# Designs tried in a protein design run: peptides against a protein of PDB entry 6EJA. Part 13

Target 1, 276 residues: chain A of PDB entry 6EJA
Amino acid sequence: VEYMPANPVRIAFVLVVHGRASRQLQRMFKAIYHKDHFYYIHVDKRSNYLHRQVLQVSRQYSNVRVTPWRMATIWGGASLLSTYLQSMRDLLEMTDWPWDFFINLSAADYPIRTNDQLVAFLSRYRDMNFLKSHGRDNARFIRKQGLDRLFLECDAHMWRLGDRRIPEGIAVDGGSDWFLLNRRFVEYVTFSTDDLVTKMKQFYSYTLLPAESFFHTVLENSPHCDTMVDNNLRITNWNRKLGCKCQYKHIVDWCGCSPNDFKPQDFHRFQQTARP

## One batch from the design tools (peptide; made by RFdiffusion4, then SolubleMPNN)

Design b1_p9_3_s4 (from b1_p9_3, 4 letters changed)
Fold by OpenDDE base, seed 5:
Structure b1_p9_3_s4 (fold): chain B 276 residues (1-276), chain A 9 residues (1-9)
Amino acid sequence: as target 1 above (276 residues)
Amino acid sequence: DVEITGGDL
């Protein structure tokens, strides 16, 4: 028996895409598209062909828009967080799009639930925020993520400048850079002028892989801390054998792993996945 | 557990 909410939540899907992933994007879009949701797509500044393709799609659907601004992002770059934050602001300013949840997606990430299941679940827990923590030793996490290191994104490179201290009184957390955030928390992150948000935005402007930690840390230290759920309700195609080769060392003064893009057959599998 | 992307050299 599937729960049918009387007031179903509407989702703003934010897609950050780049390169030649047009086919993958098309597959994902078809899999997640619904008339009641909203889709806001950022295409990397350097991916002009993809941008043209996405624009064509956006003209066909009233609930699909493309960011008028475009950033040149790199793996692990602080600019990825800027992309999300600006997208959040844009979405909040779109008064004609009454979305309730913010969900980010890429070709390497897919929701594990059907649309109906996802909507039903989020409608029941509309006041909650879903961020999956690393579930390991926090000190190890800080070390592996380089959170105690200062990075500068410049000239398509993440330069490690030196060591830094984590702000006092802040409980740092993180994990998956895929999250489900309710509108209220997004409003807080976007418009709050409190010390926490201000300091964290500054701190994470010089942070490697900021999206894997910023929202976790802000939420857990905010007045909204009681709304956190340690789950992101999605599957990521992790393959250490393929993804953990320090393949971005030439771009980032750090070593890291990356998930792999899903194969076409994977989408069918995910649509059949039960609740975790 | 969620795998993290970061790793020190």
Scores: peptide ipSAE 0.171, ipTM 0.827, DockQ to the pose 0.683
Fold by OpenDDE base, seed 4:
Structure b1_p9_3_s4 (fold): chain B 276 residues (1-276), chain A 9 residues (1-9)
Amino acid sequence: as target 1 above (276 residues)
Amino acid sequence: DVEITGGDL
């Protein structure tokens, strides 16, 4: 029998979905749904059919809501960070949803633990933030992510405008764009007016793939830096042969890889992956 | 190592 905490954490799951990923969304939702958690779903502005489907789900469950606002996001776009930041603000303003952790998920990234295990773990470490770093040379990371390049999201394209410098005194970090953040840190990111948060929000509004680096960088340079845990408790279906084709050059002035959505035949990985 | 999305042109 797994230990049940006396005061279990409640999780706000944020899902950012687009296109025709209805089947994947349903699978993900079924996998992560629990009555004690909260689910906040953003549907891309262009995905009207999916939006209607998600609305139907939200009407069936009291702990599922859909963002009343919708953004048009692109692969690697800075607007993805805006989506997360706005969703965080919304969730903080929902006084009837007492969540303790913010977790984003996609069909390409699954928790490695059961709900009970996840809740038990997070309840034990409720003051920590879980972000997985790249684990390599930072200079290489900066180059590969294009963090030293200035990007502008406009007309459904990420335009590379030129070079830029990393802000002085800031140690940049990043890795996975899937994270587990405690409410306190989310409050800090949302409402702090200090120089760090202000400057980083500005910096990352012109950044490619901002969610892979923003929260890492802010956390590690903030007064909350001691709460950093280099783990996101996830497995991702990476297949570089399939996913690294520079297939998004028509959308962004950069090359990148994409993980694959988990398929039923891929679920065996959940059994084989070692727990962190 | 964690797989990252970005890559050089």
Scores: peptide ipSAE 0.149, ipTM 0.812, DockQ to the pose 0.683
Fold by OpenDDE base, seed 3:
Structure b1_p9_3_s4 (fold): chain B 276 residues (1-276), chain A 9 residues (1-9)
Amino acid sequence: as target 1 above (276 residues)
Amino acid sequence: DVEITGGDL
């Protein structure tokens, strides 16, 4: 019997979904669903069939909601960060959903722990934020991510406009775009009017792959920096042989990799991976 | 180390 915390944390799972992967979404949903958690689902503006299906699910479960707004997200687009930020604001305004943690999920990245383990762990470390850093040379990361380049999302394309400087006094960091953020930090990101949050929101509105760096950078330069844990408790289905083919050059003026969606046969990896 | 999405020009 695993330890059950006296005051277990409740999680707001944010799902950003697109395409026609209804079956995959259903599998993922079943795998992560619990009555004590909350699920907020954004469906890409172009995925109308999927949206209808997700709406049907949301009507069946009181703890499942769908964003009333929908964005047309593209690979690497700044709009993905906008989606998360708006979702965070929405979730903070939902007074009937007392969530403690914000967790984003996709079919390409899953928690490596059972619900009970995850809840127990987060309940113990409820004041911490879990972001996984790239763990390499920061200058290399900046170059590879194009953080020193100015991008504009327009007409379903990420246009590279030119070079830019990293804001003075800001230590840029990043890595995985899958994170576990506590409510306090989400409140800070959403409502703070300090120079850091203001500048970073502006900076990252012109950033490629912003979700892989924004929250890391904001957290590490904020008064909440001591809450940083370099672990996101995720397993990602990376296969660079398949995922690193610059397949998105038609969408973005940059080259990048993508993880693969998990298949049922991949789930055994969740039990084999050990993370703190 | 964590795999990153970013590549190059």
Scores: peptide ipSAE 0.130, ipTM 0.806, DockQ to the pose 0.700
Fold by OpenDDE base, seed 1:
Structure b1_p9_3_s4 (fold): chain B 276 residues (1-276), chain A 9 residues (1-9)
Amino acid sequence: as target 1 above (276 residues)
Amino acid sequence: DVEITGGDL
């Protein structure tokens, strides 16, 4: 029998979905749905069919909502961070949803633990934030991520405008764009007016793949830095042979990889291992 | 180590 906490945490799952991912979304939803958690789903502005499907789901479950606003997001676009930040604000304003943790998910990323295990773990460590770092040379990370480059998202393209400097006194970090953040830190990110949050929001509004670095960087340089745990408690379906083809060069002035959506045959891996 | 998305120019 698994340990059941006396005061179990409740999770706000934020799903950012697009395209023809109806089947993938359905699979993921079935895998992660629980009556005690909350689900906030953003559907890309261009994905109208998917939006209709998601709306139907939201009408069937009281703990499922769809963002009333919709962004047209692109791979690597700064708008993804905007989507998360706005979702965080929305969730904080939902007084009828007392969530304790913010967890983002996609069709290419699944929790490696059962719901009970996840809840038990997070309930024990409810004051911690879980972000997985790249674990390598930071200078290399900066170069590969293009953090020293200025990007502008415009007309469904990430334009590289030139070079930029990382703000002095800021320790930049990053890795996985999949994280588990406690409500307190989300409140800080959302409402703080300190120099760190303000500068980082501006900095990352011109950043490629901002979600892979923003929360790491803000957390590690914030008064909440001691709450960081270098683990995101999930598995991502990485297959570099399939995902590293520089396939987004037409959208972004950069080359990168993408994880693959999980297929039915991949489900056996969910609780076996974490991604490298 | 965690695989990162970023690549090169």
Scores: peptide ipSAE 0.122, ipTM 0.799, DockQ to the pose 0.653; fails the geometry check

Design b1_p9_4_s1 (from b1_p9_4, 4 letters changed)
Fold by OpenDDE base, seed 1:
Structure b1_p9_4_s1 (fold): chain B 276 residues (1-276), chain A 9 residues (1-9)
Amino acid sequence: as target 1 above (276 residues)
Amino acid sequence: DEFVFGYLP
């Protein structure tokens, strides 16, 4: 007998997509779709074909929407955080979508549980936030991430401008850029005017791949710090032999790794819901 | 490791 919560959480899935991978997106969407959840999709400004395809999907489902604004994002760019933050604001302003959790997804990082398991789990821990930390030396993490370096996103490139200092009194943390955040924390990040949120938004606007560290850092230094869970409930398809070739040097003044996409066969981990 | 960047070019 599977546990069914009396008041199941509803999830806002945020998808940031680009390129021409319409078929892959469609497969993923079918795998994760449920009538009780919400899906908010941002399509890169340059991906017009994909945008048209996503719009067609959104017209077929009342719980699927596409961002009316579109950013031109680059791999590792600071604009990714801006995309998430704006999406969070939009979702909070959608009074007709009573979501409880914010979850981002990609083809390279999937939840490890079925929909029922995920909902049951999050319903039990609805006051918690799930962020996976790097689990290593923090100083080393800062250096590897380039957090002590100043970056500027301009002309589809992340320019390294120089060195910078980590703000005093801030405990920096980070790891996976795939997270599960409860509505309360999202509200705090979106609307708080305290020094922490204000300073971190500014700091991370010049940060390489800010989503891997921003939410961790803000949460751990905030009044909500006791809600931190060091787990994002994800499986990431890491293959360093294939993904760590400094393939993005032409985009960013830094070298990094990229996980591989999951195959369609991996979608069985999600329970599909029939169309209404 | 679940973070992307790791080294200076």
Scores: peptide ipSAE 0.047, ipTM 0.767, DockQ to the pose 0.526
Fold by OpenDDE base, seed 4:
Structure b1_p9_4_s1 (fold): chain B 276 residues (1-276), chain A 9 residues (1-9)
Amino acid sequence: as target 1 above (276 residues)
Amino acid sequence: DEFVFGYLP
């Protein structure tokens, strides 16, 4: 059952896109576009055609902007976190965009709920942050993610430099790099000068797949820890047998996993409102 | 868990 919120939340959608799939992006954009929300689009530095297309879109809508800076991100690269952090800062500095939630999306994302449903839900839980944890042994997660390893992004490669220790007193967590964060927490991450944020920004600047863990870890160790919801509202087709083949070892000195595309036989999952 | 977004290739 949906309700009409008295003060509906406004969403800042941060789209991190690359490649040449302009039509795909356009389709997704149209599906999520609403006049009351805000769209901040980062196009990979290498994707010039897509950038031109996105710029054209941004000129047509006052609530669509393109990052004036562009990064060349690689799979698992620390630069992805930098992209999000800089986007967050930019969005907070845009005083004419009173957004309440930060939602990151890729060109491969697509809404399976209506805008009204999304807004109603987030308006009900406007004080919460939605991050999905791995849901398994944390020690194993750390090892598998390589969080106890030091990485350096350089020359479009993630170089494994050696071992490192998890900062003392920090409960590391992580899972999905897709999340929904409220403005209050984003402000904290962006402007806090406390030891936690400072140390974690440093730590994760040398981390593989940092977006899968940074926000989880910061949130859970912060004064905002009680706002954690172990749900990122995303359905992902995970088939580890197919998606964990070390397919990115040419880019990173590590083996990771990638979500798989949904197939027609999987479409029934989109009809579900809750995870089994 | 409620889902809002999914992956669509």
Scores: peptide ipSAE 0.219, ipTM 0.815, DockQ to the pose 0.056; fails the geometry check
Fold by OpenDDE base, seed 2:
Structure b1_p9_4_s1 (fold): chain B 276 residues (1-276), chain A 9 residues (1-9)
Amino acid sequence: as target 1 above (276 residues)
Amino acid sequence: DEFVFGYLP
């Protein structure tokens, strides 16, 4: 028997999708859909077929909306952060959608827990933000992420322009670009005009893979720093030998890593997941 | 650790 919260949290799922995997997306959507949650879907500007499919879905459900704006995002591009930030603003401006948590998903994500379990968990920890840190040497992280390098997204490419300094007084952190953020923190990120948010938005607009570090860094240096949980509630198949082959050099002037796909042989990993 | 989402391509 699952705990039934008296005031269950409502989730804004932000789906950032691209390509032609409409069936995959549909399957995932059906798995996560609930009438009490909200679904805001951004389809890459170049993915017109998928956009048409998503629009059809949005017409069938009142709690599903598609971004009226669409960005052409690339792997590691700063525009991905812009996508999230704009989505956050949009969601906050939707007064008819009283969401409590922001969860970003891709078409490759799939729930491995029930909605009741998710809601119960987040309702218990409604004041927390769930971000996964890299758990390594921070200096090494900075170097590997290229945070000390200046990048410019232009013409579907991340150009490395040169070196830069990390702002003083800022504790940089990062890890996974998949997270669960409470509404209060999202409001802070969206509307705060303090020096931290302002500087970080500027800094990360020229950052490679900004979503892997922006929210971590802002949170940890903000008045909300005590709300961080070093867990993004995601299971990712990280195998650096397979996922770190500099496969995106044609898109970005840097060598990055990507998570690997789960295979049937990895199914045991899902069964062994437990609550902390 | 509690996991809610995983990659399923």
Scores: peptide ipSAE 0.219, ipTM 0.808, DockQ to the pose 0.055; fails the geometry check
Fold by OpenDDE base, seed 5:
Structure b1_p9_4_s1 (fold): chain B 276 residues (1-276), chain A 9 residues (1-9)
Amino acid sequence: as target 1 above (276 residues)
Amino acid sequence: DEFVFGYLP
């Protein structure tokens, strides 16, 4: 019944963490840790206590490393994409870590499937990339995401500078900033010098919430477009009524939404998960 | 849909 891969994939878990969620992170880490996977952790530059805690963990496990560089990221900031891109480059340069998939996580994430299930699934679909699209009108998405606006991250703020146009010939897409990417696509994003990757990196360096759209857009317009699966294999407590109140205006010259934490009453959602 | 991760408080 259970698929047992002959050549199981190995996962690079990229953890982007901040604040004082040490206990939460520890719990999540214990839940996802496996000796055959790799863990690369970025701690926000401002979270020194958490950084110390994470360093202690990294010293205990050979397959756990902490980014030697640290960024001060803000909600919606372009620097988040920079964090992922730099992490990808680092991971590709780690020749002693033969990972097959890139998975980003926060301290608030928690697995609802076993490692065996995850590995079996990804091993079966090792040539695919898992990105979840917004599932609504694309024009509305562009407008609501502010993709037709130019933003500059400066002094812990996303400044709206003016209007801009979407590059011609590019089909913009996006949705969730949580994804599962195979190594081949990560290599393409990291090292390709084609016009698509070059232009998109520049474009998204001035984009609000870039991680929600960059990888979608690059993938769908690339020679690897046929590898996209519209599923990020994640469940998120998304309640727009609660999470869309322009709570980040002090940080961003835009109104955005954020997911909500699961509560005990939301536990039923985990029980309703089904296989594809 | 297959779900692997969720957001917990």
Scores: peptide ipSAE 0.120, ipTM 0.746, DockQ to the pose 0.056; fails the geometry check

Design b1_p9_4_s2 (from b1_p9_4, 3 letters changed)
Fold by OpenDDE base, seed 4:
Structure b1_p9_4_s2 (fold): chain B 276 residues (1-276), chain A 9 residues (1-9)
Amino acid sequence: as target 1 above (276 residues)
Amino acid sequence: EEFVFGDMP
């Protein structure tokens, strides 16, 4: 039994979904739905059937909304960051949704806490931001992520245009593109006009898989850097043998890894991680 | 070959 906080945090779950994720979406939604939280769903512009289905769901729940705008996102696309940023802005403008945390989820990145545990934990650490770092050599990370390369999203493709430099004075970090961000930091990212946020938004608009690094980098270089927790409270089913291929070369001028869906045989890997 | 990590949500 988890302790119930006196002032429990409320979570805005942001789901970015496309046609192939119908089953996964239903599974995840069922797993995470709670009346006290909020759910903001973006459906890929190309997934009209899914969009209709999600709209139907949103009409059944007052705490479920669908983005009125829709982007055509691709694997590794810079537009994914735009999707998150716009979603954050929207959520901040929803005065009737008093959320405290922003959380994105996928079927491959499973939350390892119950709702009660999650709420209790986040209520205790409501001033913290939870991003999982790569935990390796940063230079290697930069190279592997292609952060020193300039990409352009155009015609449903991420074009590699050339080399670029990491902005001076910026300590780049990243890892998982699944994170838990408190409202204060989201406000900062959304509305700050300081040099850091401005430059990073520009920089990451030409970045491959920007969500894996943008928020890490902005946070760690911001006045909010002391709120960083190197944990995203999730289990991701990584199988490099199966997931690390150049299967996305038709979409991106880079090679990438993709996590795998959890299968019954994978459940042995479910383990509780230590709380910070 | 270089590999990045991630998935389309």
Scores: peptide ipSAE 0.025, ipTM 0.669, DockQ to the pose 0.149; fails the geometry check
Fold by OpenDDE base, seed 3:
Structure b1_p9_4_s2 (fold): chain B 276 residues (1-276), chain A 9 residues (1-9)
Amino acid sequence: as target 1 above (276 residues)
Amino acid sequence: EEFVFGDMP
């Protein structure tokens, strides 16, 4: 039974893309495009070919825009969070785009639910924020993520400068850097001048993989903490044997894991995706 | 030590 909302939510899809995979992006875009939603696309500063292609698309659709600013992001870079934060501010300043939810995507993403299903679900839970937590020991998570280490993004590298302490009184959390955030929370993150938001923005500007933890941490320590849903409606293909080889050591002063591409045999995982 | 990375855009 599919719920048909009387006032369906409108989604701001924020696409952060890079490389030359224009055809792949086009396919994904067609799969998620709907006239009632909004699409805000950031193309990496180094991806000029892709930028030209995306600009062409944006000229064809009134609800598609490209960021006038472009950042050069690296794997694990703090600048990724800056990209999201700036895009959030931009979207809030676009008064002609009445979006209700913020959803981030990459060019490699593909929808596993229909638009109607997604809209129905989010319309039912329009006051909630959907972030997936790591679901393990938090102290271990902090150590493994390097949250107690100070990093500086410079010259396309994440330099480890030294140790740091987790801010007192803050319950750090994190997990997936793919999330669904309601407009109210995005407004809070963007415009709040409270100590939490201010300090966390500063803290995470020197953090490795900040998008995996910033929004979780801010939300859970904020007045909006009761809106947390431990589900981001996403699936990731994890194979630690394949993805944990310190393959990004040349970019970051840390050893990490990355997810693997989905294969046809992984289809069963899509069926296991549950809604809260 | 290893960190877990989500999909990178």
Scores: peptide ipSAE 0.036, ipTM 0.620, DockQ to the pose 0.137
Fold by OpenDDE base, seed 2:
Parts: structure tokens; sequence; C-alpha cells
Structure b1_p9_4_s2 (fold): chain B 276 residues (1-276), chain A 9 residues (1-9)
């Protein structure tokens, strides 16, 4: 019998979806849906058909809502961070949704735990934040991520404007753009006016793939730094052969890899993933 | 060439 917590955590799932991910979204939603959790879905401004579909779903479930605002985001765009930050603010302002954890999802990733396992785990470690860091040299990470480059998102393009310096006194970190954040840390990120949060919001507004580094960096340099766990408890369908073709040169002045969509034949991997 | 890894929003 699996451990059942006395005070189980409730999760706010933030789904950022776009394009033709209707089928995958439906599969993922069915797999992760639970009456005790909350689902806040952002649909790309350009994905009107998907938006209509998601709206229909939201009308069927009281714990499913769609963002009233929609952004047109691009791969690697700084606006993705804005999307998360605004979603966090919205969720904090929803007094009728008492969530304990924030989890972001896309159609390209999947939680590697069952609901019961996830809830039990997070209930045990409700004071922790889960962000997977890169496993390589930090200087190399900075270079590869282009963190020492200034980017501007404009006209559906990430323009590389030039070089920049990492702010003094800041230990930059990053890795996966998929994270599990407790409400307390989300509150800090959303409402803190300290120098760290202010500077990092500014810094990462000109950053390529900001979500892969912003929350890591803020957390590790914040009073909440002791709450970090180097794991995001999810699986992403990475296939370098298929996803790493520098296919985004037309969108971003940088080369990148994108995870592949999960197909039904890929789901067997979920069961084979080892626990952290 | 160097590659960054990230999902499309």
Amino acid sequence: as target 1 above (276 residues)
Amino acid sequence: EEFVFGDMP
C-alpha cells in the first residue's frame, strides 16, 4: 500500500500549449487530471483552433481554467518567462484555488510519477523546490545557453544584439525548463521587490530560453536557496537526431534543440524511468 | 555549433 499523506498537496498545473498539439494535449490531460488539482492552460495567441478546444474542456471541469490573456511566443523567446510569471500571479490571485505546488507542462513532457506517487512525494517534501540543473561545466553552460549574449524578442524573432555580462554576485544556474515550485517560492518570485528578483526579471527579459535558467538562478541566489532539489520528476522526449538540426535559425539567432512530441509508442518509457 | 535545449512554448 502506498503512503497516503494526511495533508496531501494540491498542484496547479500550468500547461503552455500551441499549434497542433491537440491530440497530445488530450492524452496528457487525461493522464494527469485529478479532481483535487488545478489546471491553468495558456494557448498561444496564434493557435485559435486549439484555444477553442481547450475552452471546451475548461467548461467541463471546474478546476480547469484558460488564461484570458494569450501571448504569441516563439521558440526560445523571452516571452515564455512572461507567460509563466503572469500565470503564477494569476494563480496566486485565485483565492478559490488553494494550490501548494506549481508544475509547468507542455505536450513534449510528462510526469514520471503517478498522481498518488507525486502527491505523496510532494507532500513529504512540500517545502522543497524541484529544478533539474545541467550536469556540466557552468561556464560552458553559460556559453551554450547564450546567457552572456543580449537577446531581444521582436517581430517573432529573437535578435542577438551583442554581448553582455552576467550580473555581479549572481551564481547563474539552469538546465531543464520544467520545474516543480512550491507556493512560497512562487509568491517570492511574484511579489518580491528585492534586488535579486528585480534584476533577474530584467536580465532574463533579454535572455534566450529564459525558463531554463531564471528560476534556477533566482532560487539559488535567494533566501530560499536551501530548498532546491536537483530533479524535476519528469521525462522529456529528447532525440538529438531528430531535434537538433539548428532548425530555429529563422526564429532565433542561435542554434537549439527541441524535444520531440510523444507518440503512443513512446509511452512505454514512462514505466521504465527510475525513481530519483 | 553549440546547441541549447528547450521546448517550444
Scores: peptide ipSAE 0.043, ipTM 0.729, DockQ to the pose 0.157; fails the geometry check
Fold by OpenDDE base, seed 5:
Structure b1_p9_4_s2 (fold): chain B 276 residues (1-276), chain A 9 residues (1-9)
Amino acid sequence: as target 1 above (276 residues)
Amino acid sequence: EEFVFGDMP
């Protein structure tokens, strides 16, 4: 029996998009659109065609907005976290959008639940935050993520400057950069002036792939740590044979794997439901 | 070389 919430949660979907993936974005948008949710879309500063397309969509729907600011983000760039943090601030300042959950999406990632299932689930667990951890040795994770290295984003490149120490007393964690965060935690991250948030914002401004670790680390070391759920309810199109090359070496002084864009033939996987 | 597994768009 499906749970029917008396007060269903409303979701702010934050879409960070770039390139010419208009068709993929359109498919995803159609799949996730609902009149009761909100959609805030950031288009890369360099993707003008896509920006025009997204603006057209935003004019057709009152619950769709496009960021008035646009960043030029690179793979692994610290600016991606800035994009999320700024979008969070914007969304909190939108008094006419009473959202309960923050969910980030890209063209390479889809929710694995239907809208009804997702809303029912989140309505039941509205006080929880969903972040998927790496599930591996933490020391290995730190090394592979380069968390003990200092990076500087400059001139569309992530420069590795040297070694650094993880702040004392902080338990670093991370995994997927796709998350479901409740409004309360987003408020904490956005407006808290405590030592944890302040220190972590500074720390992760010089971090490679910061979105994969920032929210995990902040949450687990915060007074909200008991709200952590190790699941993000996502399907990501991973093809390691295609995605695990140093294809970003020209952008980042590090190597990494990236998921592939979804194709229409991949949509059959979206029908599979996984329970957390 | 070290590899990072990231869910990058």
Scores: peptide ipSAE 0.033, ipTM 0.690, DockQ to the pose 0.155

